# Ledger of designs, part 14: peptides against a protein of PDB entry 4PN1

Target 1, 261 residues: chain A of PDB entry 4PN1
Amino acid sequence: KIEMNFLNKPIVPDTTKVISNFLTHYLITEPVEHVEIEAKLGTLIDLETQNRFEFPVMNETILNPEFNLRTRFESDMTASEHKYLNEFLNQAFRDSQKPGRLPFAYKHTKQVDLFYETEDNSRDKIRVSKNQSDNQVLACVKKRRVADLFLYCPNDAFDIRISISDELPVSMPSGNQQPSLTRLKDRVGYVHQEIKIDLTKTTQNDPVYDTTERHELEVEFGNIADLRDRAQKAKDGMEAPLFRRVQLFMDNVRILRREHS

## One batch from the design tools (peptide; made by RFdiffusion4, then SolubleMPNN)

Design b1_p9_3_s4 (from b1_p9_3, 3 letters changed)
Fold by OpenDDE base, seed 5:
Structure b1_p9_3_s4 (fold): chain B 261 residues (1-261), chain A 9 residues (1-9)
Amino acid sequence: as target 1 above (261 residues)
Amino acid sequence: MTVYDLFEE
């Protein structure tokens, strides 16, 4: 009786295609071995005004990385905004436990991140993550930022940075080596349909500078193997599975970036 | 500001 369009077929939004192509590049074309793919909520700041940048667009827009727009991305938010998102996600968790829904998984983690200089004095530091309660080592990695894709969202509380990173597992630093930096992370993690949503408060103590706190929300693909498989299929001409997964990811991001205190 | 556990509410 009613058709969705004159072809009566689903149409893929351009945003989905652009992001899918971006991901495919670093999953398949120039594959990152230990890839992490995440979106962070934040604000695109105009370097000249130090205010949120005002682009001449009226809705969600992926910025072309080939253009220097003289912006920086601030992933920090206010404590009030962070608290609101925490409450929002808690409610979403509770609602998902109801019959007929797919439930969230939840984990609260307090960890300490210890950063160590490398022997070659490279810019990349070794990060050792430990559980604060039992000192269990959670990870030891060198993280390298590979690429970023920025979305300007004029109608929402936050802009978005999608980041491709390489988290290379490395051996533990020598016992005689002291960390150059220590960060405390209080993180609540929510997982729904293999999409991870992390709300993190980071505390950093500096002997010279005042203690700083950062409040971040990140959304991450929880099943990279599946995503890589979908990306490969897309390269082979079957794009639908990748588009569906990217759309799911972005819809979750869109929900979150609309929330504000 | 702290991150609040689900079960503390």
Scores: peptide ipSAE 0.031, ipTM 0.687, DockQ to the pose 0.046
Fold by OpenDDE base, seed 3:
Structure b1_p9_3_s4 (fold): chain B 261 residues (1-261), chain A 9 residues (1-9)
Amino acid sequence: as target 1 above (261 residues)
Amino acid sequence: MTVYDLFEE
């Protein structure tokens, strides 16, 4: 008989605890009403070198947000990497359809996001999402980035940004208002155990990146209500359900960030 | 279910 450790109990990785606490803050302590929680694959760029940052660590490391590390996060990858991940996820989808597995759900969507300035000239923009095929409005939200948590992953192809956002449903902008930005999104979405994995090809005139096309992979918690419930339980002293859910989420992220062309 | 390749469409 083999035991897990000298306590013969599961041990929670510190990364899981840190992320769980981060999430709990914005789920329970200072709750975001319409919270979106996602992880994006990308690269932490050293602002001085414009290359991937090299921190003096040897493994997955959550960066302390209290420190200005003079980095930016590029939530992008090469077309080759994106294609590889698409193929990888397609295979994962197929494998999950086999007996004894929990199946992926899959959805392909093409949408246009129209960004509008708010009437109060707030920093947050209104995003109107429409289906490209029939121009039906899918959503109209004011999205605000609340917090970010960055993971430097020196042994993997990608670093990770975990983001807390508030997606407040709002009324449509006035008819005479023109969008400040239009973004076309071609997205394939995979859902497994209520974790959403999206590959998105975005086309726009991006003033920040000075690029017309981006390739992104994001992982999102698909059941916020359940996550909030788990976070509440954690605050009440029962941490295991939250840890398990965060572990699941992060394991999916870890799988993806290790894959590369 | 058909799974699409973003790069082939």
Scores: peptide ipSAE 0.025, ipTM 0.646, DockQ to the pose 0.046
Fold by OpenDDE base, seed 4:
Structure b1_p9_3_s4 (fold): chain B 261 residues (1-261), chain A 9 residues (1-9)
Amino acid sequence: as target 1 above (261 residues)
Amino acid sequence: MTVYDLFEE
């Protein structure tokens, strides 16, 4: 026989605990009502060098937000990297359709996001999302970034930003109000075990910088109610369900950040 | 560069 360890019980990586505690805070302790929790692949840039940040660690490392490391996070990748990940996920999708596997769901969405200034001149803009094909409103929200957690990943192609956001549903802007910004989003979404993986190409027209494209990959918890339930259980002393869900989430992130052409 | 559909293959 083989056992997991000398206790023959699952052990939780420290990373999982730290992330779980982070999530629990914004799910339960100071709950965000319309919470979105996502991880984006990108690069931690050293503001001094404008190159990828270098830190004296050899493994995936959660950066302490209390320390100013003089970095910025660029949630972008090259078109080539994006294409590679698209192909990778397509293959993963196909493989998951085989007997004995849990299948991916897939959706291709093209939407336009219209950003509007708020009446109260809040720093947060109202985002109206519409389907490009029929102009139907998909959402009208005011998104507020609540907190970030950064993971430096020296052995992988990408670093990670885990973000807590509040997507507050709001009323549509006045009909006479003009959008301050328009973005076209071409998104392919993959869902596996309620973890949502989105590849998004964003096109933005700027009068100064002309048309710019961004290529993003994000991993999102697709079932917030379940996650909140797990977090509540954790607060009540049963941590295992939350740890398992966070581990699943992070394993998916780890797979993706390792893949590159 | 566009994100292409699964079934374009």
Scores: peptide ipSAE 0.025, ipTM 0.659, DockQ to the pose 0.046
Fold by OpenDDE base, seed 1:
Structure b1_p9_3_s4 (fold): chain B 261 residues (1-261), chain A 9 residues (1-9)
Amino acid sequence: as target 1 above (261 residues)
Amino acid sequence: MTVYDLFEE
């Protein structure tokens, strides 16, 4: 009989613990009321070289937010990379429909986001989201970025930003107010075990700047209530459920960031 | 269920 280690018990990777603690802080300790937790694939760019950041590590590494590494995170990817990931996820979807597997859910959404300035000239804009097909309002929110955690992934195609955001529902802007920015989102969403994977092509029409197109892939916790419950249990001394959920999340992220054309 | 490619529409 083979045992997994000398304790014959599972051991939690340090990465899982660090991320779990990060999430627990904003779920339980200083709770964000309307929390959104997502990981975006992208590239850590060295501000000095404008190339991908180089750090003296050989594997996935969570960067310490206390240090200014003079980097920026670009959540964009090439159209070809985005297409490749789309094809990859389509195949994963098909495979998951087979007997004995847990199936993906799938949804294709076209959305328009209208951004409005606030009356108090706050930094946070009001975002009104509408379906492109029928112009129905999906949401009206102020999204505030609360915290970021960056993972440098030297062996993979992409680095990762995990973000905590607060999406505060707010009243619709006055009818006399014009949007300062419009953003078209073409989104293909995949859901597996309540983890959302979104491929989004964003077209931004800026009245001052040229139209820009962005290709993004994000992974989001689809069941915040469950995650918060797990985090509370972790604070109470039972960490395993949270660790398992974070491990699942990160494994999905790891699969995606390794794939490239 | 048919999965549509984001770039096919």
Scores: peptide ipSAE 0.025, ipTM 0.651, DockQ to the pose 0.047

Design b1_p9_4_s1 (from b1_p9_4, 4 letters changed)
Fold by OpenDDE base, seed 3:
Structure b1_p9_4_s1 (fold): chain B 261 residues (1-261), chain A 9 residues (1-9)
Amino acid sequence: as target 1 above (261 residues)
Amino acid sequence: SFLDILFPK
């Protein structure tokens, strides 16, 4: 009989523990009320070279946020990479429909996001999301980025940013207010085991990147209530459920970041 | 510190 180790018990990777603790803090310890938790694929760029940063590590590693590494995160990829991932996910979707598997759900949406300045001139902006076809309001939220965790992945095509955000539902801006930014989103969404995977083509006049179109892939926890419950259990001494959920999430992320054309 | 968040005691 083969045992997994000399204790014959599962061991949790440090990455899982760190991320779990990160999530637990913003779910339980200092809870974000309307929390969104997502991972985006992208590239850690060295501000000095404007190329992908090179760290003296040889595997996936969480960067210590206390160090200013003089990097920026570009949550973008080439059109070809994006297309490849789309095809990859389409195949995964098809395969999941087979008997004995848990199926993906699929949704294609086209929306416009209008960003407005708040009346109090806070850094937080109000985002109004509308369906492109009928201009129906889908959501109106004030979104605030709360925290980020960066993973450098030298062996993969992409690095990862895990973000905690607060999406507070708010009233629509006044009719006289003009949006500061308009973003068109063509989103293909996949959901598997309540983990959302979105491929998004975003069209906007981006003053930062000087780009009209961006290609993004994001992975999001689709069931925050369940995740919060798991985090609470972890705080109470039962960590396994949270670790399993985070592991599932990260495995999906790892699959995606390894795929490239 | 943020490290305390990631590695709570």
Scores: peptide ipSAE 0.272, ipTM 0.890, DockQ to the pose 0.853
Fold by OpenDDE base, seed 5:
Structure b1_p9_4_s1 (fold): chain B 261 residues (1-261), chain A 9 residues (1-9)
Amino acid sequence: as target 1 above (261 residues)
Amino acid sequence: SFLDILFPK
């Protein structure tokens, strides 16, 4: 026989606990009504050096938001890295179709995002998303970034930003309004156990600057209702279900950030 | 504070 520790009971890593508490706050304590919770792979850049942030730690570390580290987060990767991750996920998809496994779901979406200024000149823009094939409206929202949590990952190719956003459904802009910005998105989406993994190629045309292409990978909680239920239970003293779900989410993120060409 | 969010009492 083997036991997991001298108590023979599971323990919760600090990372899991901290993130769980972070989520509980914005799900239950000060709830965001139309919440989106995602992790993006990218790079923490030191504003002083313009290089990747360096900190005297040897493993995944949640950065303390009380300290001004003078960093910015770049949610981008090279085309080659993006391609590698795509191939990696394709293989994972295939393997998950085998007997005894829980299968991935797969979806390829091409959309155009049109950004409009609000009548009150609010900082938040209205985003209209349309399907490129038939121009059908997929969504019309006003997205607000609520909170961020940054993980420095010195052993991996990417750092992580976990973000809480509020996506408020709003009415379509007036037909007389022109978009201030247009983005083309080519998105490959994978879903496993209600965790969404999206690879997105974004093309943006700027009248002043050259066309830029971004390559992003994001991991999102696909079942917010379930997550909110788990968070409520945690608030009521039963934390295990939430911890397990957050652990699953973070393990998927950890797998992805370790994969590189 | 943000720390209170991360480590609620």
Scores: peptide ipSAE 0.270, ipTM 0.890, DockQ to the pose 0.849
Fold by OpenDDE base, seed 1:
Structure b1_p9_4_s1 (fold): chain B 261 residues (1-261), chain A 9 residues (1-9)
Amino acid sequence: as target 1 above (261 residues)
Amino acid sequence: SFLDILFPK
């Protein structure tokens, strides 16, 4: 008979535990009401060199937020990288439709985000999202970034930012207000086991700055209620369901960040 | 602290 280890029990990697604890805090301990939890692929940039930072580690590492590492995170990739990932996900989608597999769901959406200043000139802007085809309002929210975790991935094409956000529904801005920023989003969305993978081409029209285009890939927990339930169980001493869900999430992230042309 | 969030006792 073969056993897993000398205790014959599963052992959970630190990465899974740390992320699980991070999520539990903002789901249960200090709960964010309208929580969004996503991981974005990008690059940790050294502020001094403006190149990808080089940390003295050899594998995936959650960075300690207590240290000022003089970095910034760029949630962007080249058009070529984005295209490659799109093709990769398309193939994964096709493969998942085969018998014996759990299938991907697929959706292509185009929306415009209009950002408005608040009356009190707070840093948080109101975002009105509209469908590009019929101009119907999809959402009107104030999105607040609550917390971030950064993962340095020296062996992969991308680093990772995991973010907790609060998307507060708010009233539409007054008709006399003009948007301070317009963002066009062309999004291809894949969902597998309630994990959302979105490839987004964003065109930003700023009245002050030149038009900018970004290519982003994000992985999001698609079932927050289930995740919150798992987190509650973890707080109550049963951590396995949460660990399994976080492991699934991170494995999907790991697959994606390893892929490159 | 943030570390307490990541590593609760």
Scores: peptide ipSAE 0.257, ipTM 0.886, DockQ to the pose 0.862
Fold by OpenDDE base, seed 4:
Structure b1_p9_4_s1 (fold): chain B 261 residues (1-261), chain A 9 residues (1-9)
Amino acid sequence: as target 1 above (261 residues)
Amino acid sequence: SFLDILFPK
């Protein structure tokens, strides 16, 4: 007979615990109404050197937000890295279709995002998302960044930003308003066990700057209602379901950040 | 503080 440990009880890693507490706060304690929770792959950049910051740690580490580390997070990767991840996920998709596995769902979406200034002069812009094929409105929201956690990952190709956002549905801008910014998004989406993995190519035309293309990979909790339920249970003393869900989420993130061209 | 969020009592 094998036991889990000398207490024969589950123990949660610190990373899982911290993230779980972080999520519980914004799901239950100070709840965000239209919450989006995602992790983006990217790079913690040293503001002084403009290179990846180096921290004196040897494994995945949540950075203490109480410290001003003089960093910024760049949620971008090279085209080659993005292509590699796309191929990797395509293979994962194929493998998941085999008997005995839980299958991925796959969706390819091309949309245009139109950004508008708000009438109340809020810093948050209104984003109207339309399908490129038929110009149908997919969403009209005002997205507010609520909180971030940053994970430095010295052994992997990417660092991680976990973000809490509020996507408030809002009315369409007036017909006489012109968008301040337009972005074309080519998104390949994979869903496995309600965890969403999106590879997005964003093209932005700037009249002053040349056309820029960004390559992003994000991992998102696809079932917020379930997550909120788990967080509530955690608040009530049953933490295991939340820990398991966060563990699953982070394991997927860990798989992805290890892959590189 | 943010730490209170991460490590609630």
Scores: peptide ipSAE 0.253, ipTM 0.882, DockQ to the pose 0.843

Design b1_p9_4_s2 (from b1_p9_4, 5 letters changed)
Fold by OpenDDE base, seed 2:
Structure b1_p9_4_s2 (fold): chain B 261 residues (1-261), chain A 9 residues (1-9)
Amino acid sequence: as target 1 above (261 residues)
Amino acid sequence: SFLDILYPP
């Protein structure tokens, strides 16, 4: 007979607790109404060196947002890395279709995002998303970045930014307004156990800057209502459901950030 | 696109 530990009770990793608390804050304590919660793979860049941030830690570490570490986050990867992850996820998808597994769902989306300045010169832009094939409006939102949580991952190919955003549905901008920014998104999305994994190639046409292309991978909580419920339970003293969901999310993130070509 | 499009059942 073996036991988990000397108490023979499950123990939650500190990372899970910290992230859970972070989420609980923006789900329950200061609730964001139209919340989007996603993790992006990328690189923490030291602003002083312009190289990947080096911190005296040996494993996955949540950076304290109260400290200015003089870093920026590059939510990008090479085309080769992106392709590798695509192949990896394709294989994972195929494997999940086998008997006894929970299957992935898959969706390919091509959309254009048009960004408009607000009349009040607010920092938040209106984003109109359209399907590239038929130009139908998919969404019109004002997205506000609420908070970020950064994970430095020295042993992995990528660092992680977990972002809390508010995507407020808004009316379409006036017809006389021109977009300040246009982004073409070619996205393949994988969903497993209500965790969404997206690989996106983004082509950005900026009137001021040259066209840029980015390759991004993001992991998103696909069921916010459930997550909010779990967070509420956690606030009420029952933390296990939230911890389990956060653990699942982070395990998926961890799998992905370890993979590289 | 360089992305491998899947054709799930």
Scores: peptide ipSAE 0.044, ipTM 0.712, DockQ to the pose 0.015
Fold by OpenDDE base, seed 5:
Structure b1_p9_4_s2 (fold): chain B 261 residues (1-261), chain A 9 residues (1-9)
Amino acid sequence: as target 1 above (261 residues)
Amino acid sequence: SFLDILYPP
């Protein structure tokens, strides 16, 4: 007979607790109304060396946001890495269609994002997203970055940024206003157990700078209402449902950040 | 201009 440990009860990793507390803060304590919660794969770059950040740790670690480590996060990867992850997720999709599995859902979306300055020239721009095929408006929002949590992952291809954002629905800009920036997005989305995984190629045309391309992978909580409910229960003393959901999310992130060509 | 993403899966 085998037991889990000397108590024969589940134990929650510290990483799960820290992330759960982070999420609970912005879901319940200081609630963001139109919250988006996502993890992006990328690289922590040391501003002094311009190389990948180095810290004297040997495994995944959450960086303390109270410390200024003089880093930036680059949410980008090579085209080859992006292609590899696409192939990997395609295989995962196919495998999930087999009997006895929970299936992935798949969606391919091409959209145009138009950014407009606000009347007050605030840092928060209005983003109008349109479907490229029929020019239908998908969304018109002001997105505000609320908080970030960074994970340094020395053993994996990518570091992780978990971001809390507020996507406030707003009225369309006036017809006389020209966009300050236009982005084309080609996105393939995979959804499994209400966790959304998106591979996105973004093309940005700048009249001054050459066209820039970015290849991104993001993992998002697809059911915010459920997550908020779990966070509320955690505040009320029942933490297990939240821990389980965060564990699922992080395991998916961990799978993806380990895959590379 | 877009990466030739493999679709459908």
Scores: peptide ipSAE 0.032, ipTM 0.688, DockQ to the pose 0.015
Fold by OpenDDE base, seed 1:
Structure b1_p9_4_s2 (fold): chain B 261 residues (1-261), chain A 9 residues (1-9)
Amino acid sequence: as target 1 above (261 residues)
Amino acid sequence: SFLDILYPP
């Protein structure tokens, strides 16, 4: 008989524990009311070299936020990489429709985000999201970035930023206000086991800067209530459900960040 | 379109 280890019990990787603790903090300990939790694929850039950051580690590493590593995170990829990931996810979608699999759900959305300055000129802008087809208001929120956790992934095509955000619903801006920024989003969303994977092409028309196009891939927890419940159980001493959910999330992220054209 | 559009089965 073969056993997994000398305890014959599953062991949780430290990465899973660290991320779980990070999530638990903002779900339970200092709870964010309208929390959004997402991982974005991108690149940690060394501010000194303007190249991808080089850290003396050989595998996936969560960076300690207490240290200023003089980096920035670019949540962008080339059009070619983005297209490759789109094709990859399309194939994954098709394969998941086969008997014996859990199927992906798919949704294509086109929206416009209009950003408005607040009356107090606070750093946080009001974002009005509208459907491009009928101009229907989808959301009006004030999004605040609460915390980030960065993963340096030297063996993969991309590094990862896990972000905690607070999306506060707010009233629509007055009709006399003009948007300070307009952002067009073309998004395809894939959902598998309540983990949402979004490929987004963003076109931003900045009055000061030239039109910029970004290609982003994000992975989001699609069921925050369930995640919060799992986090609460973890605080109460039952960590396994949270660990399993975080492991699932991270495995999906790991699959995606390894894929490249 | 840049992004491939899939139609759910």
Scores: peptide ipSAE 0.036, ipTM 0.738, DockQ to the pose 0.015
Fold by OpenDDE base, seed 4:
Structure b1_p9_4_s2 (fold): chain B 261 residues (1-261), chain A 9 residues (1-9)
Amino acid sequence: as target 1 above (261 residues)
Amino acid sequence: SFLDILYPP
């Protein structure tokens, strides 16, 4: 018989604790009402060098938000990387359909996002999402970025941004308003154990610039109510359920960020 | 296009 450690109990990685506390803050302490919690794969760019930032660390590291590291996060990846991840997830999907596994759910969606300025000239735009096929309105929200947590991952293809957002449902813009921006989104979504993985190709036409295409991969907590419940339990002294959920989330993220073309 | 997101087979 082997044991996990000298206590014969699971141990929670420090990363899990930090992220759990981060989430708990915005789920319970200062609760965001319509919270979206996602991790995006991308690259921390050194603003000075315009190259990937280099930290004197050898493994996954949560960056302290109190420090301005003079970085930007680029959530875009190359088409090749995106394609590779798509193929990887397709294979994972196939494998999960085998007996004895928990299957992925899969959905392919094509939507148009129309962005409108708010009357109060707030930084947050109203986003109207429509299905490309029938123009059915899927959502009308005002998305506000609440907080970010960055993970530098020197050994992996991608760094990670975990974001807390508030997606406030709002009324449709006035018929007299014109969208300031239109984006076409081609998205495939993979859901496993209520963790949602989205590959999104976004096409945007700029009147000044040529059509730009972005390739993004995001991992999202698919059951916020459950997560909030777990966070509440954590605040009440029972941290294990939250830690387990965050660990699952991060393990999925870790799998994905290790994959590269 | 090879840039298209693929359906699982």
Scores: peptide ipSAE 0.050, ipTM 0.630, DockQ to the pose 0.015

